# Designs tried in a protein design run: peptides against a protein of PDB entry 8YR4. Part 274

Target 1, 309 residues: chain A of PDB entry 8YR4
Amino acid sequence: PRGSPALQLVVLICLGLMGLERALNVLVPIFYRNIVNLLTEKAPWNSLAWTVTSYVFLKFLQGGGTGSTGFVSNLRTFLWIRVQQFTSRRVELLIFSHLHELSLRWHLGRRTGEVLRIADRGTSSVTGLLSYLVFNVIPTLADIIIGIIYFSMFFNAWFGLIVFLCMSLYLTLTIVVTEWRTKFRRAMNTQENATRARAVDSLLNFETVKYYNAESYEVERYREAIIKYQGLEWKSSASLVLLNQTQNLVIGLGLLAGSLLCAYFVTEQKLQVGDYVLFGTYIIQLYMPLNWFGTYYRMIQTNFIDMEN

## One batch from the design tools (peptide; made by RFdiffusion4, then SolubleMPNN)

Design b2_p30_5_s3 (from b2_p30_5, 15 letters changed)
Fold by OpenDDE base, seed 5:
Structure b2_p30_5_s3 (fold): chain B 309 residues (1-309), chain A 30 residues (1-30)
Amino acid sequence: as target 1 above (309 residues)
Amino acid sequence: KLEEEMRELLKSMTLEEREQERKQLEEELA
């Protein structure tokens, strides 16, 4: 943000907190492994209690429980509010200035409310996209890279390869299936807008409809439009379920392959039981941000479709 | 649950954006 050194400092702090989240994502599984190993070895209570306390503290900072964001993520989100507001306002003012540069014919042909809505949608879409790219896409890619490096260095090259192949296939299929789904979503949105326009037109002309006793005819036309919409909505929703199931299958296969390989190495006494738990925990931890990636990528596509209209 | 709540919040934001889009298309048609 040009012009406020305070907001630049906040951005730097947020980037530092993102780096801390990446470190926590590696440390939490390591400490959990160490607890399992200490329990297996029947280590003294003092060593175990210290490691458990350290793990719980790191887990509090990380979060990743059912429904909870970690303290570091919450602090980052809180600090980012001012940066987001600054960015949103800047984009809004740029769009508003651009709208004023547009021809008088465009302003006369469109109601000022419609123009402001398109501007607001555009602003929300751009701000949402930027926030998503910075706080979800980049960190997720970083976590994948860190995971590949960690497994390749501390386990075996085979584990790094499994994670690489699994995540690459997951991302590729997510993009391809999401692009395929965009067609169904565009068709659904177009039919939704047409169905609404018909409903609003019928309601605005309700006196004329009532005068001609055409209420049953307008209701039937609206019903046909709803049925057509629901057919497109079903295709959109079914394609979403297919995406989610494909993603789940890829992660499941990666988890299966890696867990079997880890179990084999534990039986050969090359790895400890704690390393099996570490691998499973780490893969599940990588999956959660990636599932969000699919959700936000869909949101971005919705916002882009809404900007094209 | 949080993914469902955030998906419901994102669906509710997309529903609120769709309801704002809705209200504003209704206001533009009005």
Scores: peptide ipSAE 0.006, ipTM 0.343, DockQ to the pose 0.047; fails the geometry check
Fold by OpenDDE base, seed 4:
Structure b2_p30_5_s3 (fold): chain B 309 residues (1-309), chain A 30 residues (1-30)
Amino acid sequence: as target 1 above (309 residues)
Amino acid sequence: KLEEEMRELLKSMTLEEREQERKQLEEELA
């Protein structure tokens, strides 16, 4: 935001809060580990109570690990509203000025409300995309990198490798399957528009259809168009289920491999019981935002396609 | 492309308006 030092400060605060979320994502599992270790050692109540209270407070700040439900995330989202509004208004004014420079002035004058609604949708899409990139995609990638570094440094290198392979495979499959799904979604949307157009044409020609008693014929043609649409919709929906299941399998295999390795090292007294719990907690915590990654990637692609058009 | 899609959307809307005007004229003549 050029020109408002207050909004620049808010952006810096939001970036600082994003850094705090990353720190919380490391600290929460560590404190949970420490609780389990203190419980195992039958530590004095005062030490345990302090650690539990600290954990619960950190967990409140972090939230559910999705990066959207924690106090810090909510505070960031709240502060970002003004930045989003400034960006939205700037994009809207740029679109509006561009539309005024275009010879479209005469067409815009008749349907100003609908063009403004399209401009608003475009502006909200761009502003939404930027917010998703900054607040969901980048933080998720940062958490993965921090996770790989953490497990490589504080655990055996094999744990870092498992997390790296699991997350790399997850991201790669998410991208590849999402790109594959985009073809089905485009075909579905094209057929939806064609089906809608056919319904509109039939309704606009209702008098002609009624005059020829062709209502049953137009209904059957519309039914065939719906069946064709539903066949494409099924492919789109089934491809989403396949994506989600593939993601679940990759995370499940990573969790299995890492959990077995943790359990083995605990039996060999190389790791503590708390370290097993830490690994499981941390992997699940990394997974939660990743489940939405396919949706974010699709939104990014859709918004890029809508911006190129 | 957004300009072309907006032009096509505007063309489709002007076609729908022309078809509605044509239909109203056909209803007034009937």
Scores: peptide ipSAE 0.000, ipTM 0.240, DockQ to the pose 0.028; fails the geometry check
Fold by OpenDDE base, seed 3:
Structure b2_p30_5_s3 (fold): chain B 309 residues (1-309), chain A 30 residues (1-30)
Amino acid sequence: as target 1 above (309 residues)
Amino acid sequence: KLEEEMRELLKSMTLEEREQERKQLEEELA
């Protein structure tokens, strides 16, 4: 943000907190591994208690890998409110000034309330999209890269390859299936707007509808519009279930392949029992933000569709 | 007025759906 050194400092602090989250995402599985190894070795209580206390503290800072519930994430979100408000207000003022420049042609069209609504949707959409790219997409990609590097260096190149293939396949399928879903969502939104416009038109013309006793006809037309909407909504929802199931299958296959390979290396005494638990914990932790990626790629698409309308 | 009330109702439903999707995601992550 240009013009406020205080907001620039807040952005730098938020970036620092994002870096801390990346470090926590590596450290939490490592400490969990260490607990399992200490339990397996029947280590002295003092070493175990210190490691458990450290793990619980790191887990509190991380928030279980959900990215939204951790203390660090909550603090980042809290600090970012002022930056978001500044960005939203700047975009709103730019749109408002542009609408005033266009005002002579636009005031003739009587659509003042519709364009204000488009402006409000556009501003929220752009600000939401930018916030997501910065706080979810970029961190998730960074965590994947860090994960590949970590597994390649501390386990075996085969683990790094499994994570790479699994994450690449997950991202590719998420994009492809989400692009395929976009047509169903666009059709749903178009039919929703048409159904709403018909309801509003019927209600605004209530006196005319009553005069002609056309109430039953308007209700039947509205029912047909709802049935068409629900048919498109079902396709949208079913396509979401298909996306989630496809993602779950990719996760399951990656977890299976890596867990079997890890178990094999534990039997060969190349890895410890704690390393098996680390792999499972770390993989699940990498996938949690990716589920949000699918939800928000939908939000990106919704926001683009809402900006096109 | 009625258009605004229907807009607020539709905004509230989309917010409730987003909160339910968020809760379901939080429950699947817990």
Scores: peptide ipSAE 0.005, ipTM 0.354, DockQ to the pose 0.043
Fold by OpenDDE base, seed 2:
Structure b2_p30_5_s3 (fold): chain B 309 residues (1-309), chain A 30 residues (1-30)
Amino acid sequence: as target 1 above (309 residues)
Amino acid sequence: KLEEEMRELLKSMTLEEREQERKQLEEELA
């Protein structure tokens, strides 16, 4: 944010907290591994209790697996509220000034309330997009890279390769299937707008409809429009299920291949039992942000299409 | 309630748009 040194400091603190989240994403699986190894070795209670307490504290800072956000993420989100509000207000004022530069005919033809709603949707969309890119996309890519490096350095190179192939295939299929799905979503939204426009026009022309006793005809036309909309909605929803299932299959295959390989190396005494648990925990942890990626890409597309209309 | 208020708001907007289009057409014919 240009012009406020206080907001620049808040952004730097938020970036520092994002770095801490990346460190926690590596440390939490390591401590969980250590607990499993200490349990397997029947280590003394004092060592086990300290490791468990440290793990629980790190897990509180990280959050994740329980569906709760961690303390670090909550603190980041709290500090970011002021930055988001500043960015939102700046975008709203830019849209508002641009609207005032538009022709008097555009201002007369659209109610100020609709213009403000378009501006609010536009601002919310841009601010949401930026926040999503900064706090979800970039960190997820960083976590994947860190994961590949970690498994390549501390495990056999085969584990790094499995994670690389799994995540690359997951991202590629997510993009390709989502681009394919965008066509169905655009068609759905176009038909929704057409159905709404017909309903509004029929309701405005109610005197003419009553004069011709055409109420049954207008209801039937509206019913046909709804059926057509629902057919497109079904295609959009089914395409989402296909995306989710494809993602689940890719992660499942990666987890299977890596888990079998890890189990094999544990039987050969090259890895410990805790390393098997670490691999499974780390892959599931990488999957969680990626599942959000699909949801947010949908939100981006919704907001972008809602800005074009 | 909120959907009905939104539909009534949309109805009122489209009615005013039609009245403004009619006024513009009357001003172009005058």
Scores: peptide ipSAE 0.000, ipTM 0.240, DockQ to the pose 0.021

Design b2_p30_5_s4 (from b2_p30_5, 16 letters changed)
Fold by OpenDDE base, seed 4:
Structure b2_p30_5_s4 (fold): chain B 309 residues (1-309), chain A 30 residues (1-30)
Amino acid sequence: as target 1 above (309 residues)
Amino acid sequence: SLDERMRELLRSMTLDERENERKELEKELK
């Protein structure tokens, strides 16, 4: 926001907090590893207690690994409210000014309250999308890259390769299956709108329907429309289950391959027991934000397609 | 076209408002 130095500072603080979240995503597994190693070595209580306390504090800052539930994330979200409000207001004013440039005939044909409500929904969707891209997509990609680098440098190169292949396959399948699903969702939404329109047209013509005693006929036509809708809804829902299951299988296979390899290296005394725990913890942390990626990629794609037409 | 989709969105919103008004009327008639 070029007009407010205070909001620019808040944006910089939010970016700094995002960097801190990335650091926490690396540090939390490392500290957990260190606890397991210290426990295995029967280290002195003072060293163990300090490491555990530090871990719990870092885990409080990080939260549940989703990047959205930690103290740092909550603080970022809180600070971002003012930036979001500024952006929202700016988009709303741009839409409003554009609406005023449109012909009087365009305004006379639409209820002003409905146009404003569409503008508000549009503004909220754009602002929400931008916030999502900045705070969820970019951080998740950064965490994946950091993870690949970390495992490649501090573990065997094979671990970095497993993470790379797993995450690349996960992202690719998420995109491809989401694009495939979008066709079913569009067909479902179109049929839903058509079914609703038919119901309203029948109800608006209720006097005519009653006069001709056509109530049973209109009910049957509505039933047929519902059955057609439900067939499309089933395809949409089943395709979501397929997406989720495909994602789960990819992560499961990556976790299996990496866990077996890690266990093997622990048996060969090349890695410590804590390194096994680190790998599992880190992969789970990478997985948590990715579950939302498919939902929001679909939201992004819908919003872009809704803006192009 | 953006206009056609806005009309569909408007139509869907007007449908939801009319369905809510109908549900309110059905509550007043009961």
Scores: peptide ipSAE 0.000, ipTM 0.308, DockQ to the pose 0.048; fails the geometry check
Fold by OpenDDE base, seed 1:
Structure b2_p30_5_s4 (fold): chain B 309 residues (1-309), chain A 30 residues (1-30)
Amino acid sequence: as target 1 above (309 residues)
Amino acid sequence: SLDERMRELLRSMTLDERENERKELEKELK
């Protein structure tokens, strides 16, 4: 943000907190591994208790792995409120200035409610899109890269390959299925707008409808429009379930392949029992933010479509 | 005018729809 050194400092602190979240995403599984290894070795209670206490503290800082519930993520979200408000206000003022520069004919030809709706779509779209890119998409991609590097360096190269293939397939399918779903969502939104327009036109012309005793006909047309809308809504919702299930299957296959390979290396005494638990914990931890990637991509697409209209 | 009240009602419905979409997105986020 140009013009406020205080807001620039807040952005730098938020970026530092994002870096800390990436470090926690590696450390939490490592400490969990260490607990399992200490339990397996029947280590003294004092060493175990310190490691467990440290793990719980790190887990409190990280949260549930979704990046939404941890202390660090909550602190970041809290600090970001001021930056988001500044960005929102700047976009709103730019749109408002642009609307005032538009010809009087554009203002007279469009209902003031449509202009405000476009302005409000534009502001929420741009600010939402930027926030999702910076705080969800980029960090998730960074966590995947860090995960591939970690497993390639500290495990066998085969683990890094499994994670790479699993995450690449996951991201590709998420994009492709989300683009396919966008067609159903557009059809749903078009039918919703048409249904609402019919209801508004019927209510505006209520005197004419009453004069011709056409109330039953208008109710039946509205019912048909609702049924058509619900059929499109069902396709949209069912396509979301299909996306989520496809994502679960890809992660499940990656987890299966990697867990079998870990188990094999544990039987050969090349890895410890804790390393098996680390792999499973780390993959599940990557899955949680990735599950939201489809929602973020959909939101980006919707916001982009809403800016083009 | 009846047209202005209908525009305000449409504006309130559009705000409520967005607030509902936002609340649904926030419910998906929970």
Scores: peptide ipSAE 0.006, ipTM 0.359, DockQ to the pose 0.071
Fold by OpenDDE base, seed 2:
Structure b2_p30_5_s4 (fold): chain B 309 residues (1-309), chain A 30 residues (1-30)
Amino acid sequence: as target 1 above (309 residues)
Amino acid sequence: SLDERMRELLRSMTLDERENERKELEKELK
C-alpha cells in the first residue's frame, strides 16, 4: 500500500509469516516421520518426548488436520484485516469517483441502486481475488514446488514426478471443470435475475393484476420461473459435485501410487516406516489448500459472473 | 414509495443472501 509505512510493514510481516508457514509445512511432516521412526526403533523416552513436544508445538503453529487454522495463519489473517480494509476502501473510492465522472446519460440510464450494487460487487470481487491469489494460490503453488523438490531430493525422483503429475492434473482439471461449470452458473444467475424481475414487475403492477383478477396467472408464471431456476441450480450444484469428485479421484490416485511406491521402498529397506507416514501426511497437507482453491475460484467466478449480469 | 421499499427489500434480500452466502462461506472457512 502506497502512502502508509505502517501498512507496508504489516504486509512485510505477513509475507514473513507466509514464509514461516511454508517452512512449517515441511517441518511438521518431518517431525511426524521422526516420531514414527523413533517408536519403531524403540528409542529412549527422552528423545521421543522431545520430538513429540516439538511436533505438537510446530503443529500448533501450523494448524491443519483438525480444521483449525494455525497460530501463524491466524496471526497473518488478523494483521491482514487492516490491509484488506485499506485496499477495499481504496477500490470503493476509485469506483465511486469513476462513477461520478461518468456521463449524465449513464447515470440517467442506470438506476443509482444498480450502479452501487455493481460497485459493491466490483470491490468485493477485486479484493477477494487479490486476497485469494496472494494468500491461497501463490502459497499453494509454492508448497507444491517445495514438495516436489523435497521428495525428489530426500526420497526419489519418482516421488517428485508423482506429486508433479498429480498436482498438475488436479490444477488443470480444476480449471477446465470450473470453466465448464461457469456456463451453468451464468445461466442460473440469468434465470434468477429474470425471475426476480418478473416478481418485481408483478408486485409493482399489483393494481393492474387485481383489476384483471390475474393473481393466479402471475403465481403460475412465477412457479414456472422457479422450476426453471431450480433446474439450472441443480445443474450448477451437480457440476460442483462432479468437480469435487474429480479432484478427490485425482488426489486418491496420486496418494495410491505414491503410497504403494513408499510401501515398496520400505519393504526394500530403502525408506523407513516413518517415511511412508510422511508421504501420506504431506500429500494430504498439499491437498487442503487446493480444496480451498476450488471454493475461492468459485467465489471469484460467482462475483465476476454477478458483475457481468 | 412502495416501489422504493420493494427495491430496498429486494436489495436487502440480495445483500443479505450474498452476506449470508458470504457468512456461510466465512463459516465454512472458520
Scores: peptide ipSAE 0.005, ipTM 0.369, DockQ to the pose 0.071
Fold by OpenDDE base, seed 5:
Structure b2_p30_5_s4 (fold): chain B 309 residues (1-309), chain A 30 residues (1-30)
Amino acid sequence: as target 1 above (309 residues)
Amino acid sequence: SLDERMRELLRSMTLDERENERKELEKELK
């Protein structure tokens, strides 16, 4: 942010915290591996207890599981609130100034409140997109690259290749299927708006509808519009399930291939039992942010579609 | 779950988007 050294410092701290999250994403699986190896070797309790305590502390910093954000992520999110507010306000003021530069005839149009709302949606969408790109997309891509490098250096080139192919296929299919799904979502939103407009028009003209005893006719027209909407909603929802299932299948195949390869190398005594657990844990850990990627990408596309209409 | 909270946030954002679209359509009709 130009003009506030304090906000620039907060951005730098947030970037540092993002780097710490990346380090934790590598360290947590390593410490978990070490625990499994120490348990397998029947190591002395003091060494095991220290490693377990260190692991739990790192896991607290990282977070993990469905619904628990780590301390580092929570701290980053908290610090980012002020930066987001500054960015949002700046975009809002830029849009507002641009709207004031538009012709007086446009302001005299009854739509001034609607376009201010489109502008507010646009501001929220842009701010959300920027926050998402910086805090979810870039870190996820970094975690994938770090994962490929780590597995290629410390395991075997085959593991790095499996992760690369799995993640590349996952990302490609996510983009392609999401672009395909956008057509169904646009059609659904257009039909939803048309259905709602018809309902509101019928309700505003309720006196006329009542005067002509046309209530049954308007209800039937609304029912037909709902059925048409539900047909499009089903296509949108089914396409989402297909996306999620395709993503799950790709990750499942990658996990299967890598787990079988790990098991094989453990049987050949080239890897330890802990390395098998590390691979499975690390792949699942990479999957979680990618699932969010699909969700946010869908959100961004929605917001862009809603701005085009 | 983070997935449920984010589905709830996305549902709240999509509900807020739908409620925002509804309030826009209600404003176009006024």
Scores: peptide ipSAE 0.007, ipTM 0.395, DockQ to the pose 0.046; fails the geometry check

